# Ledger of designs, part 193: peptides against a protein of PDB entry 4N7V

Target 1, 222 residues: chain A of PDB entry 4N7V
Amino acid sequence: TLRSITSPLVAHRLKPIRQKTKKAVVSILDSEEVCVELVKEYASQEYVKEVLQISSDGNTITIYYPNGGRGFPLADRPPSPTDNISRYSFDNLPEKYWRKYQYASRFVQLVRSKSPKITYFTRYAKCILMENSPGADFEVWFYDGVKIHKTEDFIQVIEKTGKSYTLKSESEVNSLKEEIKMYMDHANEGHRICLALESIISEEERKTRSAPFFPIIIGRKP

## One batch from the design tools (peptide; made by RFdiffusion4, then SolubleMPNN)

Design b2_p29_1_s2 (from b2_p29_1, 8 letters changed)
Fold by OpenDDE base, seed 1:
Structure b2_p29_1_s2 (fold): chain B 222 residues (1-222), chain A 29 residues (1-29)
Amino acid sequence: as target 1 above (222 residues)
Amino acid sequence: EEEKLEKEREKELEEELKKLDEEYEEEEE
């Protein structure tokens, strides 16, 4: 099943972006829908032959073939749907489209990992919790030049000297120099606070049923 | 400084997107 390969993509709160490759264009639209355009070249002009339009929650996939499969000239946005439209749920998507969906999902997840959900200014650093899930990326930019980047898989440290290294195990984290441990302690505290705030704000958002509260900025740079 | 940090994040995103694109193209060829 497609679900065994990937979960439905989540494009909520993402800013519009358009990425072109040789064979495809992937876009997040103002509507938070995700479009995968299959591109082919003919007579030195690029044409969109197929479009997958994926809903912001990833559960609905609309597939269409511009100009009856003849293609539509590549533009700054996806071509409008034609008369020949197929609509699928995530669980009913034909296997021939799974790879394209997976690409869109990976693209969205990558964008989410670089999209601030919570920005928190401390006395010493700018802390940023990202939109990706599970295990959102967390970045700490210390005002003195130290950077810590936490992911689900690793922790990257950039020291004042520009020296960079990656920690992939608890033992490596425990072996850090005392000076770096101070930065790590601050980063961990900032992370804890951001996660707590995310929970509280998300709960309040559910109660109010209003417009999205995220992204948010808490505090100011000193 | 905020603008600088945003530009750095955008650059990191572009670099990772390039890797994703290369991986996808290699799998399709």
Scores: peptide ipSAE 0.238, ipTM 0.793, DockQ to the pose 0.824; fails the geometry check
Fold by OpenDDE base, seed 4:
Structure b2_p29_1_s2 (fold): chain B 222 residues (1-222), chain A 29 residues (1-29)
Amino acid sequence: as target 1 above (222 residues)
Amino acid sequence: EEEKLEKEREKELEEELKKLDEEYEEEEE
């Protein structure tokens, strides 16, 4: 099943973006829908031959073939769905489209990992909890130039000198120099606070019919 | 300073997107 390969993508709250490769263009639209355009070149012109338009919650996939399947010249946005339109649920998506969906999903997850959900300014750093899930990325930009980037898989440290290294185990974290441990402690505290705030804000958001509360900025740079 | 940090994050995103694109293209060949 497609679910065994990937979960439905989630593009809520993401800003519009358009990324071109040799064979495809992936876009997040103003509507927060995601489009995968299959690109073919003919006579030095690029044409969109197939489009997958995925809903913001990833559950609905609309597939269409521009210009009756002849293709539409590549532009700054996906062509409008006019010809040969099919609509699928995530669980009913034909296998032939799974790779394209997976690509879109990975793209969205990457964008989410760089999209602030909560920005929290401390006395010493700008802390950012990102939109990706599970295990959202957490970045700490210390005002003195130190950076800590936490992911589900690792912690990256960039020191003032520009020296960078990655920590993949608790043992490595425990073996840090005392100076770096201070930064790590601050980062962990900021992370804890952001997670707590995320929980509280999400609960209030659930209780209201208002616009999304995220992204949110807490505090100001000193 | 905030603008500088944002630009740096955008640069990191672009670099990671490039890697993702390269991986996808290699799998399509």
Scores: peptide ipSAE 0.222, ipTM 0.782, DockQ to the pose 0.867
Fold by OpenDDE base, seed 3:
Structure b2_p29_1_s2 (fold): chain B 222 residues (1-222), chain A 29 residues (1-29)
Amino acid sequence: as target 1 above (222 residues)
Amino acid sequence: EEEKLEKEREKELEEELKKLDEEYEEEEE
């Protein structure tokens, strides 16, 4: 099933972006929908031959073929659906579209991993919890130049000298120099606080059913 | 300083997007 290889993409709270490749254009729209435009070149002109329009929650996929499959000239936005429109749920998406959906999902997940959800200023660092899930990326920018980037899979450290390395196990974390452990301890505390705040704020957001509370900034730079 | 950090994040995003695009193109060939 499609669900066995990816979950529905989530584009809520993401800023609009448009990325062109050789074969496709991927966009997050102002509506927070995601569009994959499949591009073909004819006589030195690029045409959009197929469009996958995915809802902001990833659960609805609308597929259409501009000009009956002849294509529409590539523009600064996806062409409007006109002919041969098909609508699918995530679980009913035909297999021939799974690769394209997976690409859109990876794109959105990458954008989410670079989209601040919570920015928290401490005495020593700017801490940022990102929008991706599960296991949101967490970045710590120390005011003295040290950077720590935590993901679900690894921890990247950039020292004041510019020396960079990646840690993938607890044993490697435990083998760190004592000076670097101090930065790691601060990063972990900032991470704990951001996760706690995320939980509390999300619960209040659910109760009030108001406009989104995120992204949010906590504290100020000293 | 804040502008510098924002630009650094934008650069990191662009670099990772480029890798994703390259991987997708190689798989489609």
Scores: peptide ipSAE 0.225, ipTM 0.786, DockQ to the pose 0.787; fails the geometry check
Fold by OpenDDE base, seed 2:
Structure b2_p29_1_s2 (fold): chain B 222 residues (1-222), chain A 29 residues (1-29)
Amino acid sequence: as target 1 above (222 residues)
Amino acid sequence: EEEKLEKEREKELEEELKKLDEEYEEEEE
């Protein structure tokens, strides 16, 4: 099943973006929908032959073929659906479209990993919890130039000298110099606080049914 | 300084997007 390969993509709260490749254009729209435009070149002109338009919650996929399948000239936005429109739920998406959906999902997840959800200013650093899930990326930019980037898979450290290294196990973290451990301890505390705030804010957002609270900024640079 | 950090994040995103695109193209060939 498609679900065994990927979960439904989630594009909520993401800013619009348009990325062109050789064979496709992927976009997050103002509506927070995701579009994959399949591009073919004829006589030095690029044409959109197929469009997958995915809802912001990833559960509805609309597929259409511009200009009756003849293609529509590539523009600054996806062509409007006119003919040969098919609509599928996530669980009913034909297998021939799974790879394209997976590409869209990976694209959205990557954008989410670079989209601030919570920004928290401490005495020593700017801490940022990102939108990706599970295991959201967490970045700490210390005012003295040290950077720590935590992901589900690794921790990257950039020292004041510009020296960079990646830690992939607790053993490697425990083997750090004491001076670096101090930065790591601060990063971990900032991470804990951001996760706690995320939980509290999300609960209040649910209760009030107001406009989205995220992204949010806590504190200010000293 | 905040603008500088934002530009750095944008650059990192663009670099990772290129890798994703390359992986997708290789799988389609």
Scores: peptide ipSAE 0.210, ipTM 0.778, DockQ to the pose 0.785

Design b2_p29_1_s3 (from b2_p29_1, 8 letters changed)
Fold by OpenDDE base, seed 4:
Structure b2_p29_1_s3 (fold): chain B 222 residues (1-222), chain A 29 residues (1-29)
Amino acid sequence: as target 1 above (222 residues)
Amino acid sequence: EEKKLEEEREKELEEELKKLAEEYEKEEE
């Protein structure tokens, strides 16, 4: 099943972006829908032959073939659906489209990992909890130049000198120099606070059912 | 300064998205 490969993508609160490559263009639209355009080149002209338009919650996939399958010249936005439109739910998506959906999902997840959900300014750093899930990325930019990037898989440290290293286990974290440990402790505190705030704000958002509360900024750079 | 950090993040995103695209396209060959 498609679910065994990926979960439905979630593009809520993401800013519009368009990335063109040789064979495809992926876009996040103002509507927070995601489009995958299949691109083919003929006589030095690029044409969109197929479009997957995925809903912001990832559950609905609309597939169409521009210009009756003849293709539409690549433009600055996906071509409008006109002919031979098929609509699928996530669980009913034909297997031939799974790879494209997976690509869209990975694209969105990567964008989410770089999209601030909560920005928290401390006395020492700018802390950012990102939109990706599960295990949202957490970045800490210390005002003195140290950077810590936490992911579900690792912690990356960039020291003032530009020296960079990755920690993948608690043992490695525990072996850190005392100076670096201080940064890590602060990062962890900021992370805890951001997670707590996320929970509280999300609950209030659910109750209010108004416009999204995120992204939010807590505090100001000193 | 805040703008610089944002630009850096955007640059990192662009680079990683490029890698992802390259991986995807490689599998199509």
Scores: peptide ipSAE 0.515, ipTM 0.905, DockQ to the pose 0.879; fails the geometry check
Fold by OpenDDE base, seed 5:
Structure b2_p29_1_s3 (fold): chain B 222 residues (1-222), chain A 29 residues (1-29)
Amino acid sequence: as target 1 above (222 residues)
Amino acid sequence: EEKKLEEEREKELEEELKKLAEEYEKEEE
């Protein structure tokens, strides 16, 4: 099943973006829907041959072939669906579209990993909890130039000198020099605080059922 | 300074999205 490969994508709270490559254009729309446009080139003109439009919650996929499959000239936005539209739920999406959906999902996940959910300014750093899940990325930009990037899989450290390295185990973290451990301790504290605030804010958001509370900024740069 | 950090993040995102697209396109061949 598709679900065994990926979960439904979630594009809520993401800003619009359009990324063009040779064979595809992926967009997050103002509506927070995701569009994958499949591009072909004929006589030095690019045409959109197929469009997958995915709902913001990832559960509905609308597929259409512009201009009866002849293609529509590539523009600054996806072509509007007109005729011969197919609509699928996530669980009944034909297998031939699974790879394209997976691509869209990975695209959205990457965007989420770079989309601030909580920005928290400390005395020493700008801390950012991102939108991706599970295990949201957490970035710490120290005002002195040190950067720590935490993901579910690794911790990346960029030192003042520009030296960069990746830590993939607790043993490697424990082997850090004391100076770097101080930065790591601060990063971990900022992370804990952001997670706690996320929980509290999310609960209040659920209770009020108002406009989204995120993204949120806590504090100001000193 | 904040704008610089945002630009850096956007650049990183663009690069990662490009790599993702290249991987996708390569597998379609």
Scores: peptide ipSAE 0.520, ipTM 0.906, DockQ to the pose 0.844; fails the geometry check
Fold by OpenDDE base, seed 2:
Structure b2_p29_1_s3 (fold): chain B 222 residues (1-222), chain A 29 residues (1-29)
Amino acid sequence: as target 1 above (222 residues)
Amino acid sequence: EEKKLEEEREKELEEELKKLAEEYEKEEE
């Protein structure tokens, strides 16, 4: 099943983006829907032959072939659906479209990993918890130039000198120099606070049924 | 300074999205 390969994509709270490549254009729209346009070139003109339009929650996929399958000239936005429209749920999507859906999902997940959900200013650093899940990316930009980037898979450290290295195990973290451990301790504290705030804010959103509270900024740069 | 950090993040995103696209397109050939 498609579900065994990927989860439904989640594009909520993401800013619009449009990326053109040789064979495809991927967009996140103002509506937070995701569009994959399949591009073909004829006589030095690019045409959109197929469009996958995916809902913001990833559960509905609308597929159409612009201009009766003849294609529509590539523009600054996806062509409007007209004829020969098919609508599928995530669990009923034909296998021939799974690779394209997976590409859209990976695209959205990557955008989420670079989209701030919580920004927290400490005395020493700007801390940012990103939108991706599970295991959201966490970045710490110290005002003195040190940077720490935490992901589910690794921790990247950039020192004041510009020296960069990646840590992939607890043993490697424990082997750090004491000076770097101080930065790591501060980063971990900021991370804990951001996760706690995320939980509290999400609960308040649920209770009030109000507009989204995210993204949020806590504090200010000293 | 805050704008500079945002621009850096956007550049990193663009580069990683380009790599993802190249991987996808390579498998289509």
Scores: peptide ipSAE 0.518, ipTM 0.906, DockQ to the pose 0.848
Fold by OpenDDE base, seed 3:
Structure b2_p29_1_s3 (fold): chain B 222 residues (1-222), chain A 29 residues (1-29)
Amino acid sequence: as target 1 above (222 residues)
Amino acid sequence: EEKKLEEEREKELEEELKKLAEEYEKEEE
């Protein structure tokens, strides 16, 4: 099943973006829908031959073939759906489209990993919790130039000297020099606070059912 | 300074998205 290889993508709160490559254009629209345009070149002109339009919650996929399958000239935005459209739920998406959906999902996940959800300024650093899930990326930019980037898979450290290294196990973290441990401790505290705030704010957002509370900024750089 | 950090993050994203696209397109060949 598609669900066995990916979850429904989530594009909520993401800023619009459009990336053109050789064979495809992927967009996050103002509506927070995701579009995959499949591109073919003919006579030095690029044409959109197929479009997958995915809802912001990833659960609905609308597929259409512009200009009766002849293609529509590539523009600055996806072509509008034609009359010959197919609409699928995530679980009913034909297998022939799974790879394209997976690509869209990975695209969105990368964008989410670089999209601030919570920005928290401490006395020593700017902390940023990103939108990706599970295990959201967490970045700490210390005002003195040290950077710590936490992901689900690793921790990257950039020291004042510019020396960069990656930690992939708890043992490596425990073997850090005392000076670096101080930065790590601060980063971990900031991370804990951001996660706590995320939980609290999300709960209030659920209760009020108002406009989204995220992204949010806590504090100000000293 | 904040703008510079945002620009750096955007550049990193663009590079990673490019790599993702290249991987996807290679599999189509």
Scores: peptide ipSAE 0.523, ipTM 0.908, DockQ to the pose 0.824; fails the geometry check

Design b2_p29_1_s4 (from b2_p29_1 with E5L E7K E15K A21H W24Y)
Fold by OpenDDE base, seed 5:
Structure b2_p29_1_s4 (fold): chain B 222 residues (1-222), chain A 29 residues (1-29)
Amino acid sequence: as target 1 above (222 residues)
Amino acid sequence: EEEELEKEREEELEKELEELHEEYEEEEE
């Protein structure tokens, strides 16, 4: 099943973006829908032959073939749906589209990993919890130039000197120099606070059923 | 400083997207 390969993509709260490659253009629209435009080149002109438009919650996929499959000239936005529109749920998406959906999902996850959900200013750093899930990326930009980037898979440290290294285990974290441990301790505290705030804010958001509370900025730079 | 940090995140995103795009295009060939 598609679900065994990927979960439904989540594009909520993401800013519009359009990325062009040789074979595709992937976009997050103002509507927070995701579009994959399949591009073919003919006579030095690029044409969109197929479009997958995915809802912001990833559960609905609309597929259409511009100009009856003849293609539409590539433009600054996806071509409007015309004739021969097919609509699928995530669980009913034909297998022939799974790779394209997976591509869209991975794209959205990358965008989410760079999209601030919570920005928290401490006395020493700007902490940022990103939108990706599970295991949202967490970045700490210390005002003195140290950077810590936590992902689900690793922790990257950039020291004041510009020296960068990656930690993949708790043992490596424990082997850090005492000076770096201080930064890690602060980063971990900031991370804990951001996760706690995320939980609280999300619950209040659910209760109020209002406009999104995120992204949110907490505190101010000293 | 905030603008610089945003720019750095955008550059990191662009790089990771390029890698994703290359992987996707290689498999469609």
Scores: peptide ipSAE 0.289, ipTM 0.821, DockQ to the pose 0.781; fails the geometry check
Fold by OpenDDE base, seed 2:
Parts: structure tokens; C-alpha cells; sequence
Structure b2_p29_1_s4 (fold): chain B 222 residues (1-222), chain A 29 residues (1-29)
């Protein structure tokens, strides 16, 4: 099943973006829908031959072939659907489209990993929890120039000297110099706080049913 | 400083997107 290889993509709260490649254009629209435009070149002109338009919650996929499958000239936005539109749920998406959906999902997940959800200013650092899930990326920018980037897979440290290294196990973290452990301890505390705040704020959003609270900034740079 | 940090994140995103796009296109060839 499609669900065995990817979850429904989530594009909520993401800013619009459009990325052109040789064979495709992938975009997040103002509506927070995601579009994959398949591009072919004829006589030195690029044409959109197929469009996958995915809802912001990833559960609805609309597929259409511009200009009756002849293609529509590539523009600054996806061509509007006209005729021969197919609409699928995530669980009913034909297998022939799974790779394209997975591509869109990976694109969105990458954008989410660089999209601030919570920005938290401490006495020593700017902490940022990103939108990706599960295991959201967490960045700490210390005012003295030290940087820590936590992902689900690793921790990257950039020291004041510009020396960079990656930690992939708890044993490597435990082997750090004491001066670096101090930064790591602060980063971990900031991370804990951001996760706690995310939970609290999300619950308040659910209760209030108002405009989204995220992204949010807590505190200010000293 | 805040603008510089935003620019760095945008540059990292662009780089990782290029890698994702190359991977997708190579598998479709």
C-alpha cells in the first residue's frame, strides 16, 4: 500500500514555494496545496503534460492532463484543471502515481525541516523547533557563535572555530569535552521546553478554534 | 543577524532540494 511507504503529506502553515527541475516543477501554493507538474520539452519549449494536485492534508489527490494531454506551456503557476480530471483519496491512489506522491511528500518534509514552528530565545541562544514530524529538527544558534543542529538521525556541532562534526550515538555525545557538554545541556533544555510549549499551544489551538498560533516566537534576543 | 540566519536556512533548503530532485530524476531515467 502507499501507506506502507509514506504517510499523507502535511503542508499546513508552509509558505508558498516553486522549484523547477529538468523533468518537473514542484510547488506549494498559497492555498497550501502541493502540485507536481510533469514537464516535457518540444521544439525548445517546455510543456506541462501531467499535474498532481495534492490537498494540504495529503488525503486528496487530483490528477489532470492539460490541454487534453497535449500539454500546456510551462508558466509561473500550475495550469488550471479543465477536463478529464481524476480525484483520488490517499488510500485509493493508483500505484502508478505512488512514486510521484512520494516525491511530493519528501519535498514537503524537507521544506518542513527548514520551516520554524517555535522560535525560543534564551539567555545564551536562539532555539528553533521546525515543522517536520515525527522527530522535528531542532536548531540552536548560540550568540557566541556555537551552533547545534539536532535531527532524528544525528546531532551536528559547529564550534566557535568553525570546526564541525556529527554525533550519531549516545556514546559519542558522552565523549564530548566538558565545554561542549555545557552547550549540549543548554540545547537539550531548550529542546525540552520547545516540545512542552508545542504541546500546550496545540491544545489551546484545539480549544479556541481560532487562527493558527504557529509559527510562534517566545522571548527576545537579550 | 536574523536576516542572515534566514538566508542560511534558505541556502541549505535549496541545496537539499537539489539533491532530492537529482535523486528523483535519476530514478525516472
Amino acid sequence: as target 1 above (222 residues)
Amino acid sequence: EEEELEKEREEELEKELEELHEEYEEEEE
Scores: peptide ipSAE 0.277, ipTM 0.816, DockQ to the pose 0.817
Fold by OpenDDE base, seed 3:
Structure b2_p29_1_s4 (fold): chain B 222 residues (1-222), chain A 29 residues (1-29)
Amino acid sequence: as target 1 above (222 residues)
Amino acid sequence: EEEELEKEREEELEKELEELHEEYEEEEE
């Protein structure tokens, strides 16, 4: 099943973006829908031959072939759906479209990993919890030049000298120099606070049922 | 300064997206 390969993508709260490649254009629209446009070149002009439009919650996929499959000239936005439209739920998506959906999902996940959900300024650093899930990325930019980037898979450290290294286990973290451990401790505290705030804010957001509270900024740089 | 940090994240995203795009296109050949 598609679900065994990927979960429904989530594009809520993401800013619009459009990325062109040789064979495709992937976009997040103002509506927070995600579009994958299949691009073909003919007579030195690029045409959109197929479009997958995915709802912001990833559960609905609308597929259409512009201009009856002849293609529509590539523009600054996806071509509008016309007569030949197929609509699928996530669980009913034909297998032939799974790769394109997975591509869209990976794209959205990357965008989410670089999209601030919570920005928290401490005395020593700017802390940022990102939108991706599970295990949201967490970045700490210390005002003295040290950087820490936490993902679900690793921790990257950039020292004041610009020296960069990656930690993939607790043993490696425990083997850090004492000076670096202080930065790591601060980063971990900032991370804990951001996760706590996320939980509290999300609960209040659910209760109010109004406009989204995220992204949010806590404090200011000293 | 904040704009520079945002720009750095955007550049990182662009690079990672380029890698994703290359991977996707190679599998379609």
Scores: peptide ipSAE 0.279, ipTM 0.817, DockQ to the pose 0.777
Fold by OpenDDE base, seed 1:
Structure b2_p29_1_s4 (fold): chain B 222 residues (1-222), chain A 29 residues (1-29)
Amino acid sequence: as target 1 above (222 residues)
Amino acid sequence: EEEELEKEREEELEKELEELHEEYEEEEE
């Protein structure tokens, strides 16, 4: 099943972006929908032959073939849907489209990992919790030049000297120099606070049913 | 500094997107 290889993508709160490659264009629209345009070249002109339009919650996939499958000239935005449209739910998407959906999902997850959800200024650092899930990326930029980047898979440390290294296990984290442990402790505290704030804000957002509260900035740089 | 941090994040995103795109295009050939 598609669900065995990926979850429905989530494009809520993401800024519009358009990335062109040789064979495809992937976009997040102002509507927070995700589009994958299949591109073919004919006589030095690029044409969109197929479009997958995915809802912001990833659960609805609309597929259409511009200009009756003849293709529509590539433009600055996806071509408008034609009369011959196929609409699928995530769980009913034909297997022939799974790779394209997975690509769109990976694209969205990557964008989310670089999209601030919470920015928190401490006395010592700028802390940023990103939009990706599960296990959102967390970045800490200390004002003295130390950087810590936490992901689900690793922790990257950049020291004041510019020395960079990656930690992939708890044992490696425990073997850190005492000076670096102080930065890690502060980063972990900032992370805890951001996660707590995310929970509180999300709950209030649910109750209010208003416009999104995120992204949010807490505090000011000293 | 905020502009620099945003720029660094954008550059990292662009790099990782290029890698993702290369992987996707290689598998379609």
Scores: peptide ipSAE 0.289, ipTM 0.822, DockQ to the pose 0.805; fails the geometry check

